# Peptides against a protein of PDB entry 1Y74: the designs that were tried, part 30

Target 1, 57 residues: chain A of PDB entry 1Y74
Amino acid sequence: LGLERDVSRAVELLERLQRSGELPPQKLQALQRVLQSRFCSAIREVYEQLYDTLDIT

## One batch from the design tools (peptide; made by RFdiffusion4, then SolubleMPNN)

Design b2_p18_2_s3
Fold by OpenDDE base, seed 4:
Structure b2_p18_2_s3 (fold): chain B 57 residues (1-57), chain A 18 residues (1-18)
Amino acid sequence: as target 1 above (57 residues)
Amino acid sequence: SELQKLLAELDAILRELL
């Protein structure tokens, strides 16, 4: 789904940015942790159900 | 640069999420 895909892509980008060493990793890691938090996972689950209900691609 | 491209894509995604 769109939201899960976008979050997954964002995490991927954050991981790549961290590995590059061109930026301080701490804030990038913090943002990644937020995106992968239980709260965000719960929201993704709700949106997934909404996508199913509304047939959003 | 590749760094700027990655940052731009990340920014675009975050702006849509928030």
Scores: peptide ipSAE 0.347, ipTM 0.838, DockQ to the pose 0.044
Fold by OpenDDE base, seed 2:
Structure b2_p18_2_s3 (fold): chain B 57 residues (1-57), chain A 18 residues (1-18)
Amino acid sequence: as target 1 above (57 residues)
Amino acid sequence: SELQKLLAELDAILRELL
């Protein structure tokens, strides 16, 4: 689904931004931690279930 | 810059997620 793809892309971007060294990594790492948190994973699962049930495009 | 492009894409994704 779009949500999973967007989260994965966001994490990829954050990792690239961190590796570039052009920005302080702390806030980028914090955002990455949020996106990869159990909470966000659970919400993503719920959304995926909803989309499957409601057949939302 | 490449940095700005990456940040812009990240911003766009986050705005849609939130």
Scores: peptide ipSAE 0.356, ipTM 0.841, DockQ to the pose 0.043
Fold by OpenDDE base, seed 5:
Structure b2_p18_2_s3 (fold): chain B 57 residues (1-57), chain A 18 residues (1-18)
Amino acid sequence: as target 1 above (57 residues)
Amino acid sequence: SELQKLLAELDAILRELL
């Protein structure tokens, strides 16, 4: 899904930003943890099920 | 800069997710 790809890309960007050292890593890491949380994973699962049910591309 | 480009893309994604 687009949602899964967007979350994955956001995490990738956060990891790159952390590795660059140009920004304090703590808040970036916290945001990454939120995006990879069980809550966000559950939201992705619900949306995926809705797309399957409604056959939305 | 590369930093600004990465931040801009991240911002765009987050605005669509939230």
Scores: peptide ipSAE 0.360, ipTM 0.843, DockQ to the pose 0.042
Fold by OpenDDE base, seed 3:
Structure b2_p18_2_s3 (fold): chain B 57 residues (1-57), chain A 18 residues (1-18)
Amino acid sequence: as target 1 above (57 residues)
Amino acid sequence: SELQKLLAELDAILRELL
């Protein structure tokens, strides 16, 4: 929930940065791909479950 | 700058995720 929203916001920012043309897009695009990968999604899901269990605020 | 603001927000998010 929270982490999913943060990842979505990070992806949005990366897309905006790529469109700005002020930075080389390749590394930004690579980071975006990592954040949207199945691996990252699986790790995020585990962390979300842990945070719910541990009640970390 | 707008670039620095976007980078700062991105950095803050990534530091919490990783």
Scores: peptide ipSAE 0.358, ipTM 0.841, DockQ to the pose 0.045

Design b2_p18_3_s1 (from b2_p18_3, 13 letters changed)
Fold by OpenDDE base, seed 4:
Structure b2_p18_3_s1 (fold): chain B 57 residues (1-57), chain A 18 residues (1-18)
Amino acid sequence: as target 1 above (57 residues)
Amino acid sequence: SKLLQELVEQLLRLAEAA
């Protein structure tokens, strides 16, 4: 299961985009905060717990 | 990087719609 890794990668990419200045940083930062939020972490945890039981495709 | 930018923009649009 690579969901945690994928989220971490997404955050990394968002940070790069913010530094590049190609896009307005405010919304990128907001998205980053969502991905790093406790809510997102909780959802990820639930997904990881159910991953072996349910096949979500 | 352009592809990534486009993907992020799409994600942001989806987030705004929600």
Scores: peptide ipSAE 0.056, ipTM 0.546, DockQ to the pose 0.130
Fold by OpenDDE base, seed 5:
Structure b2_p18_3_s1 (fold): chain B 57 residues (1-57), chain A 18 residues (1-18)
Amino acid sequence: as target 1 above (57 residues)
Amino acid sequence: SKLLQELVEQLLRLAEAA
């Protein structure tokens, strides 16, 4: 599953957007913090584990 | 991109409302 990679890519894009100054950096940073939070990482890990054993269509 | 900017802003607003 490429969820971890997709989240990492999203964080990278948020950093680029922050540097451009086109959007409120505080809001982008807040979203980045959520994606990098321990809670989000834990949920992602659980999801990836369940994805391997369950067929969710 | 202004289009991308508007899209991101809308997504952020939706996230804040949730």
Scores: peptide ipSAE 0.052, ipTM 0.543, DockQ to the pose 0.101
Fold by OpenDDE base, seed 1:
Structure b2_p18_3_s1 (fold): chain B 57 residues (1-57), chain A 18 residues (1-18)
Amino acid sequence: as target 1 above (57 residues)
Amino acid sequence: SKLLQELVEQLLRLAEAA
């Protein structure tokens, strides 16, 4: 399970979209901040820890 | 890319609805 890597990749893609100006940068930045937030990191950590014992399909 | 743009737009719409 590589959620951290996937989130990092998502952030990278969001930054590229922000630079292109094709979408409202503010909303993209807000989403980026959420993905990089302590809250998101905590949820990700909990998910990764419980992944082996819970089936979240 | 156009595909990435559409995917992000969908995610943003879902987030705003939540």
Scores: peptide ipSAE 0.058, ipTM 0.547, DockQ to the pose 0.123
Fold by OpenDDE base, seed 2:
Structure b2_p18_3_s1 (fold): chain B 57 residues (1-57), chain A 18 residues (1-18)
Amino acid sequence: as target 1 above (57 residues)
Amino acid sequence: SKLLQELVEQLLRLAEAA
């Protein structure tokens, strides 16, 4: 399962979007903070563990 | 824009350290 990789890629893309200045940065930064939050990390960890245990396709 | 870039990079570093 590649959720950690996907989240990391999403954060990277948000970083690029913020630096471009083409979009209002505040909402992009808020989304980045959500993806990097401990809550999101905890949910991701539980989710990944469930997939490892249950072997869901 | 430089301030924003540095802030984003700091957030990334903090996330990697956690």
Scores: peptide ipSAE 0.068, ipTM 0.542, DockQ to the pose 0.041

Design b2_p18_3_s3 (from b2_p18_3, 13 letters changed)
Fold by OpenDDE base, seed 5:
Structure b2_p18_3_s3 (fold): chain B 57 residues (1-57), chain A 18 residues (1-18)
Amino acid sequence: as target 1 above (57 residues)
Amino acid sequence: DKLLQELVELLQQLEAAR
């Protein structure tokens, strides 16, 4: 999904920025956690929609 | 600089999509 891909890319970029030391790592890590949380939420929504459609119990 | 710019652009896209 577009959202999944964009969030995954954003997380990857944050990891790279953390390793580069260009920005305070604590701030990057905090943002990464937020994006990961939102990502997990978005993926869960997709699964829920799929299960609802397929009537899988 | 490029990595930060790409990150900002992605975050803006995510915000615009919500």
Scores: peptide ipSAE 0.053, ipTM 0.577, DockQ to the pose 0.075
Fold by OpenDDE base, seed 2:
Structure b2_p18_3_s3 (fold): chain B 57 residues (1-57), chain A 18 residues (1-18)
Amino acid sequence: as target 1 above (57 residues)
Amino acid sequence: DKLLQELVELLQQLEAAR
């Protein structure tokens, strides 16, 4: 689903930005931790379940 | 710069979905 894909892409982009050194790594790492948190995983699961149930297009 | 812009756009999409 869109959310899982977008979160995964965001994490990938953050990893690339960290490797480039263009930005302070601390803020990028903090954002990665947020996106990979249990909270974000739980929201993703709820979103997927609701999407399947409500048939949102 | 492009990677940062793409990241910002994705974050904005995620925010708009909340």
Scores: peptide ipSAE 0.057, ipTM 0.585, DockQ to the pose 0.091
Fold by OpenDDE base, seed 1:
Structure b2_p18_3_s3 (fold): chain B 57 residues (1-57), chain A 18 residues (1-18)
Amino acid sequence: as target 1 above (57 residues)
Amino acid sequence: DKLLQELVELLQQLEAAR
């Protein structure tokens, strides 16, 4: 899914920023956690809706 | 700076898709 790909890319970018040392790692980790928590739930909802709509077992 | 910009743009796209 496009959303899953975009969230995964966002997490990757945060990891790269952490390694660069340009930003406080704790803030980036906090953002990563928030991003993963909220958007993974949204992605899961999309998957569930797709399975329900397409009757995928 | 470029990586941060890419991240911000991506987050904006995700927000617009909601």
Scores: peptide ipSAE 0.051, ipTM 0.572, DockQ to the pose 0.088
Fold by OpenDDE base, seed 4:
Structure b2_p18_3_s3 (fold): chain B 57 residues (1-57), chain A 18 residues (1-18)
Amino acid sequence: as target 1 above (57 residues)
Amino acid sequence: DKLLQELVELLQQLEAAR
C-alpha cells in the first residue's frame, strides 16, 4: 500500500542520511523512531484496512 | 541533497494524506 511503502522508504532515506552525516543524527534518529513507533504501525494498519474496504489504489 | 529532497517529498505526501 502507498502509506506502508512511503513510510518504509522514508525510514530507508533517514538511515541513509544518518550514515552520510549531512544532518544532525539525533533528529533523524528521533524521526525514524517515530515512523517505526507502535503508533505509526497502528495507523498503518488502519489505513490498510480502509484501503482493503474502499478498494483505493 | 537528493536524499533530503526525496525525504521531504515523502513527508509532505504523508502530511497531505492525514
Scores: peptide ipSAE 0.059, ipTM 0.587, DockQ to the pose 0.090

Design b2_p18_3_s4 (from b2_p18_3, 11 letters changed)
Fold by OpenDDE base, seed 5:
Structure b2_p18_3_s4 (fold): chain B 57 residues (1-57), chain A 18 residues (1-18)
Amino acid sequence: as target 1 above (57 residues)
Amino acid sequence: SELLRRLVELLLELEEQL
């Protein structure tokens, strides 16, 4: 499971969208903050553990 | 992952409420 990599890729895409100016940056930046938060990291860790144990798709 | 997709959707919905 490469969830950390997927989150990193999502953040990269959000940064690109913010720089392009095609969309209002406020919501994109807020989402980026959430994805990079310790809260999200903790959820990711639990998800990875559950995925390995319960084979969650 | 459908679960990850749903999580992102929920995070977006939460942001809209803030």
Scores: peptide ipSAE 0.037, ipTM 0.511, DockQ to the pose 0.339
Fold by OpenDDE base, seed 4:
Structure b2_p18_3_s4 (fold): chain B 57 residues (1-57), chain A 18 residues (1-18)
Amino acid sequence: as target 1 above (57 residues)
Amino acid sequence: SELLRRLVELLLELEEQL
């Protein structure tokens, strides 16, 4: 679903921001870690199941 | 922003506890 794609895009952008050095990389890396964690994946799975049942437009 | 910082902190705390 869209959430997986959006998370992947967010990670890509975070990686670019880390390379640019415009922002402190530590917080960006921490956020990237959260987005790529098993916890986040489990939440995405629940979200996708709820998306199907709730018929979110 | 403060909101983004707080959100990240909460997500990190949850991730570390699981």
Scores: peptide ipSAE 0.030, ipTM 0.516, DockQ to the pose 0.210
Fold by OpenDDE base, seed 1:
Structure b2_p18_3_s4 (fold): chain B 57 residues (1-57), chain A 18 residues (1-18)
Amino acid sequence: as target 1 above (57 residues)
Amino acid sequence: SELLRRLVELLLELEEQL
């Protein structure tokens, strides 16, 4: 769904920000870790299942 | 800003428990 793509885009942006050096990388890496974690993936999967079931528009 | 930081910290703590 769109959420998976949005999370992937967020990770991509975080990686770019880390490479730019404009911000301390540790906090960006921590957020990236959260977004790529099993926890976040599980929450995303539950959301996507509910979205498919409820057909939220 | 502080709210978002605390939210990220909480998410990290939860991730470590799973």
Scores: peptide ipSAE 0.027, ipTM 0.509, DockQ to the pose 0.292
Fold by OpenDDE base, seed 3:
Structure b2_p18_3_s4 (fold): chain B 57 residues (1-57), chain A 18 residues (1-18)
Amino acid sequence: as target 1 above (57 residues)
Amino acid sequence: SELLRRLVELLLELEEQL
């Protein structure tokens, strides 16, 4: 599923934004931490498992 | 910037709740 790839892309973009200094880095880093947290990983895993099990196209 | 700040706050709050 593309969700893992989309999350990885989001993290990449956040890292670029942090380096650019266009936005306060603290909040961007906090958001990155959320996206890379065990919480977010667990939600993603459940989501992907549900799609696999329910065969949702 | 207000919107981004609010989004981050909500996501952090959600993470803390679960």
Scores: peptide ipSAE 0.038, ipTM 0.537, DockQ to the pose 0.165

Design b2_p18_4_s1 (from b2_p18_4, 9 letters changed)
Fold by OpenDDE base, seed 5:
Structure b2_p18_4_s1 (fold): chain B 57 residues (1-57), chain A 18 residues (1-18)
Amino acid sequence: as target 1 above (57 residues)
Amino acid sequence: SEFEQRLREAEELLRELA
């Protein structure tokens, strides 16, 4: 499971979108901060642990 | 674009959770 990597990639894409100016940079930055929050990190960690434990194919 | 719309929707959902 590469959820951590996928979230990191999403953050990177948000940074690129901010620089492009296609969307309001402030809103994209807010979303980036949410994805990098301790809340989202905790949810991700729990999900990854459950996924590993249950061995979902 | 559709992508931008989906991104805004995701932003709104995440804002409600965090």
Scores: peptide ipSAE 0.041, ipTM 0.506, DockQ to the pose 0.163
Fold by OpenDDE base, seed 2:
Structure b2_p18_4_s1 (fold): chain B 57 residues (1-57), chain A 18 residues (1-18)
Amino acid sequence: as target 1 above (57 residues)
Amino acid sequence: SEFEQRLREAEELLRELA
């Protein structure tokens, strides 16, 4: 599945984009905060558990 | 840019997960 890894990579890319200054950092930082939120992490965990159980194709 | 537009759309979709 690798969802946790993909989310971590997305956060890393957002941090790089913030440092580059090509885009306003506020919205990028907001996205980063969402991806790192406890709620988002909990939903991810539930999804991963269901994915393993239901074998979503 | 197209990338910026897609990023804004992603922000809107993820906002409910905050």
Scores: peptide ipSAE 0.039, ipTM 0.510, DockQ to the pose 0.163
Fold by OpenDDE base, seed 3:
Structure b2_p18_4_s1 (fold): chain B 57 residues (1-57), chain A 18 residues (1-18)
Amino acid sequence: as target 1 above (57 residues)
Amino acid sequence: SEFEQRLREAEELLRELA
């Protein structure tokens, strides 16, 4: 399970899109903030812990 | 692009969670 890495990659792609100007940067930035929020991080952490413990494959 | 479209959709969903 590599959710942390996948989220980090998603944030990286969002940053690239913001710099390209192809989309309104404010909306992309808002999404980035959500992905980097303590709430999202906590949910990810709980999910990863449950996955490792319960093997929810 | 399709990627940009999917990203917009993801944005909409995540706004509901936050």
Scores: peptide ipSAE 0.048, ipTM 0.516, DockQ to the pose 0.161
Fold by OpenDDE base, seed 1:
Structure b2_p18_4_s1 (fold): chain B 57 residues (1-57), chain A 18 residues (1-18)
Amino acid sequence: as target 1 above (57 residues)
Amino acid sequence: SEFEQRLREAEELLRELA
């Protein structure tokens, strides 16, 4: 399970997109904030706990 | 681009959840 790593990579990619100027940086920054929010962190934590319990392959 | 479109859609969905 690499969900934490995937989220971190997504944030990194959003930062690169912000620097590229292809999209409005404010929207990308807002999305980045959502991914780094307590809400997304809580979802990740719950998923990881369930994943460990159920041993999903 | 398709990628940008998908990114916007993801942004919209996440805004509804936040």
Scores: peptide ipSAE 0.039, ipTM 0.505, DockQ to the pose 0.162

Design b2_p18_4_s3 (from b2_p18_4, 9 letters changed)
Fold by OpenDDE base, seed 1:
Structure b2_p18_4_s3 (fold): chain B 57 residues (1-57), chain A 18 residues (1-18)
Amino acid sequence: as target 1 above (57 residues)
Amino acid sequence: SRLEELLREARELLAELA
């Protein structure tokens, strides 16, 4: 699974969006903080463990 | 506890998005 990679890519895209100014940066920055938070990492870890156990397709 | 700390962080982050 590539959830970690997808999160990293999402953060990268959020940074680009913030620089473009097309959208208000405050909520984009907040979302970036969420994705990079220890909470998100903990949830991702649980998800990955469950994914391996349950063999989700 | 660790869980309580994570939940507090989650609440704070969600409040920023709202």
Scores: peptide ipSAE 0.208, ipTM 0.735, DockQ to the pose 0.096
Fold by OpenDDE base, seed 4:
Structure b2_p18_4_s3 (fold): chain B 57 residues (1-57), chain A 18 residues (1-18)
Amino acid sequence: as target 1 above (57 residues)
Amino acid sequence: SRLEELLREARELLAELA
């Protein structure tokens, strides 16, 4: 399971989009904050632990 | 509780996206 890696990659892409100026950066930054939030981290951790334990496809 | 704090943070972040 590479959920952590995928989230990290998503954040990286959001940062690139913000720097490019192609899109209004405010909402992109907000989305980045969401992905890096303690809430999302907690949910991800639970999901990953359950996934590893239960072998959910 | 920690869960309540996390839920509060989530609500605030989602409101920011709207």
Scores: peptide ipSAE 0.215, ipTM 0.741, DockQ to the pose 0.095
Fold by OpenDDE base, seed 5:
Structure b2_p18_4_s3 (fold): chain B 57 residues (1-57), chain A 18 residues (1-18)
Amino acid sequence: as target 1 above (57 residues)
Amino acid sequence: SRLEELLREARELLAELA
């Protein structure tokens, strides 16, 4: 899976983009909030549980 | 409910991206 790791890496990249100033930071920060939200965490947990149970690959 | 709360939070977050 590695979904949790992938999300963490995505957040890290978003933080770098925000600090670089190359892009307007507000939208990037909003995306970061989405990825770190309780909603996304809940969906990730369900996905991981189903993946482990059903082996849907 | 928990689901309704999560969906509300999701809508609010996605609205910031739009």
Scores: peptide ipSAE 0.219, ipTM 0.742, DockQ to the pose 0.101
Fold by OpenDDE base, seed 3:
Structure b2_p18_4_s3 (fold): chain B 57 residues (1-57), chain A 18 residues (1-18)
Amino acid sequence: as target 1 above (57 residues)
Amino acid sequence: SRLEELLREARELLAELA
C-alpha cells in the first residue's frame, strides 16, 4: 500500500508547479490544501487500516 | 461531532478548489 507515498508525490508535484508559474497557483494551492487536509488524512487512515486488517487484494 | 467537523472542512476546501 503506497497511498501515503502517492499523496506525498502529488503534493511535491503541485509545489513544483506552483513555483514554475506555468499555471495559476491559487487552484494548485487549494488542491494541495485538500490533499493535506485533516479530512483526507482521516479517510486515508481509515482506508489503510481496513486494507491491512481485511487484507483487501 | 468530529465527523461533522471533518465534512464541513471538506466542503470548504472543495469550494475553494472549485
Scores: peptide ipSAE 0.216, ipTM 0.740, DockQ to the pose 0.099

Design b2_p18_4_s4 (from b2_p18_4, 11 letters changed)
Fold by OpenDDE base, seed 2:
Structure b2_p18_4_s4 (fold): chain B 57 residues (1-57), chain A 18 residues (1-18)
Amino acid sequence: as target 1 above (57 residues)
Amino acid sequence: DEFLAQLAEAEALLAELR
């Protein structure tokens, strides 16, 4: 599963977008906070465990 | 513009889960 890597990449891209100034930073920062939240991390861990157990194709 | 619309939709969906 690449979900942890993909979330980390999404956060990196959001940080770049915030620094570019091309977009209002508040929404990008809010999305980054969600992706880095304890809730999102807990859901990711549960999903990864279930995926490994259920062998979802 | 399409990417920004998709990002805004993703933000809205993630905000509903929080």
Scores: peptide ipSAE 0.024, ipTM 0.514, DockQ to the pose 0.163
Fold by OpenDDE base, seed 3:
Structure b2_p18_4_s4 (fold): chain B 57 residues (1-57), chain A 18 residues (1-18)
Amino acid sequence: as target 1 above (57 residues)
Amino acid sequence: DEFLAQLAEAEALLAELR
């Protein structure tokens, strides 16, 4: 599962978008904070574990 | 809850992008 990588990539993209000024930087920063939160990380870990054990294909 | 406030803000952003 590439979720950790995909979240990291999403954060990088959000940082670029914040610098572009095309979207409200504060809202993008809020989304970035959510993605980097301990809660989001914990949910991601649980999801990754469940996905590995459950046949979702 | 600071996290719930951040989540609500993030959800509002995602709604604006739709």
Scores: peptide ipSAE 0.024, ipTM 0.536, DockQ to the pose 0.454
Fold by OpenDDE base, seed 1:
Structure b2_p18_4_s4 (fold): chain B 57 residues (1-57), chain A 18 residues (1-18)
Amino acid sequence: as target 1 above (57 residues)
Amino acid sequence: DEFLAQLAEAEALLAELR
């Protein structure tokens, strides 16, 4: 599933944006915290399990 | 500007999930 990779890529991009200083870091950090939260991880795991079960192409 | 708008939308969507 690409979702784990996509989330990891999103976090990487957020870290780059924070380092560039082009954007207020606080919102970027908040979004990063959401993406790295246990809640987001749990939802991802459920999605991955459902995807495997339903064979969504 | 489009990327920032997409980011803001993503932030809003993620906030609704909390």
Scores: peptide ipSAE 0.022, ipTM 0.503, DockQ to the pose 0.163
Fold by OpenDDE base, seed 4:
Structure b2_p18_4_s4 (fold): chain B 57 residues (1-57), chain A 18 residues (1-18)
Amino acid sequence: as target 1 above (57 residues)
Amino acid sequence: DEFLAQLAEAEALLAELR
């Protein structure tokens, strides 16, 4: 499962979008903060552990 | 409460991008 990689890639893309100025930077920063939050990280870790253990497709 | 407010804003942003 590449969820950690996908979240990291999403954050990278959000940082690029913030630099482009095409979208309101504050909204992009809010989404970035959510993706990097302790809550999202904890849920991701639990999901990845369950996925690895149960091989959920 | 702060996290839930941020989450709601993020969900709204994702809807605008689709």
Scores: peptide ipSAE 0.024, ipTM 0.533, DockQ to the pose 0.502

Design b2_p18_5_s2 (from b2_p18_5, 10 letters changed)
Fold by OpenDDE base, seed 1:
Structure b2_p18_5_s2 (fold): chain B 57 residues (1-57), chain A 18 residues (1-18)
Amino acid sequence: as target 1 above (57 residues)
Amino acid sequence: SVIEEALRQVEELEREAR
């Protein structure tokens, strides 16, 4: 399961989008804050645990 | 708490989306 890596990649892409100026940065920055929050980390951990338990393959 | 932080983030996003 690569959710941690995918979230890290999503944050990287959001930072690039913010620097490009093609989109208003406020919502992108807000999304970045959510993805880097303790809440998002906690739900990711729960998801990973459930995924391993349920064997969603 | 983690939940209070999450609620504040949701409220901020909802406000910015209006």
Scores: peptide ipSAE 0.029, ipTM 0.529, DockQ to the pose 0.069
Fold by OpenDDE base, seed 3:
Structure b2_p18_5_s2 (fold): chain B 57 residues (1-57), chain A 18 residues (1-18)
Amino acid sequence: as target 1 above (57 residues)
Amino acid sequence: SVIEEALRQVEELEREAR
């Protein structure tokens, strides 16, 4: 399951965009905060656990 | 709580989107 990797990549891209100054950084930073929030982390963890548990293939 | 934190972040995003 690649969710952790995909979220990490999304955060990396957001950080790069913020540093480039090509886009207003405020909304990018807000999105980064959401992706790194305890809520999003908890949801990801539950999803990954359920996926691993139910994947009996 | 985790939910209260999430709600605060959503409200901030909504405010910044306007």
Scores: peptide ipSAE 0.029, ipTM 0.530, DockQ to the pose 0.072
Fold by OpenDDE base, seed 4:
Structure b2_p18_5_s2 (fold): chain B 57 residues (1-57), chain A 18 residues (1-18)
Amino acid sequence: as target 1 above (57 residues)
Amino acid sequence: SVIEEALRQVEELEREAR
């Protein structure tokens, strides 16, 4: 299960992109907020629980 | 089932997020 790590890495990259100033920060910040939302974290937890239960290899 | 319970929890969280 790498979803938590992958989401954390995506947020890190979004933060770096915001600091670089190469792109308008508003949409990047909005995406970061979605990925860090309580709802998104809860859905991730459900997904991880189901993944463990179904033993998808 | 585990899936049905998970879906119920998702629906509750979606309502709270509105």
Scores: peptide ipSAE 0.028, ipTM 0.530, DockQ to the pose 0.033
Fold by OpenDDE base, seed 5:
Structure b2_p18_5_s2 (fold): chain B 57 residues (1-57), chain A 18 residues (1-18)
Amino acid sequence: as target 1 above (57 residues)
Amino acid sequence: SVIEEALRQVEELEREAR
């Protein structure tokens, strides 16, 4: 499981989309802020730890 | 943290159940 990498890649793609101007940037920027929030980071960390511990897959 | 301690407790319970 590499959620940290996947979130980082998602943020990179959102930044590219914002720079392209093909889409309204406001919702893309809001999504980026959510993904980079301390809350989402904490939830990701909990999920990764539970995934490793419980082997839920 | 409280969460980290809770996760350690879950790990211990999983180990004991095996």
Scores: peptide ipSAE 0.029, ipTM 0.452, DockQ to the pose 0.020

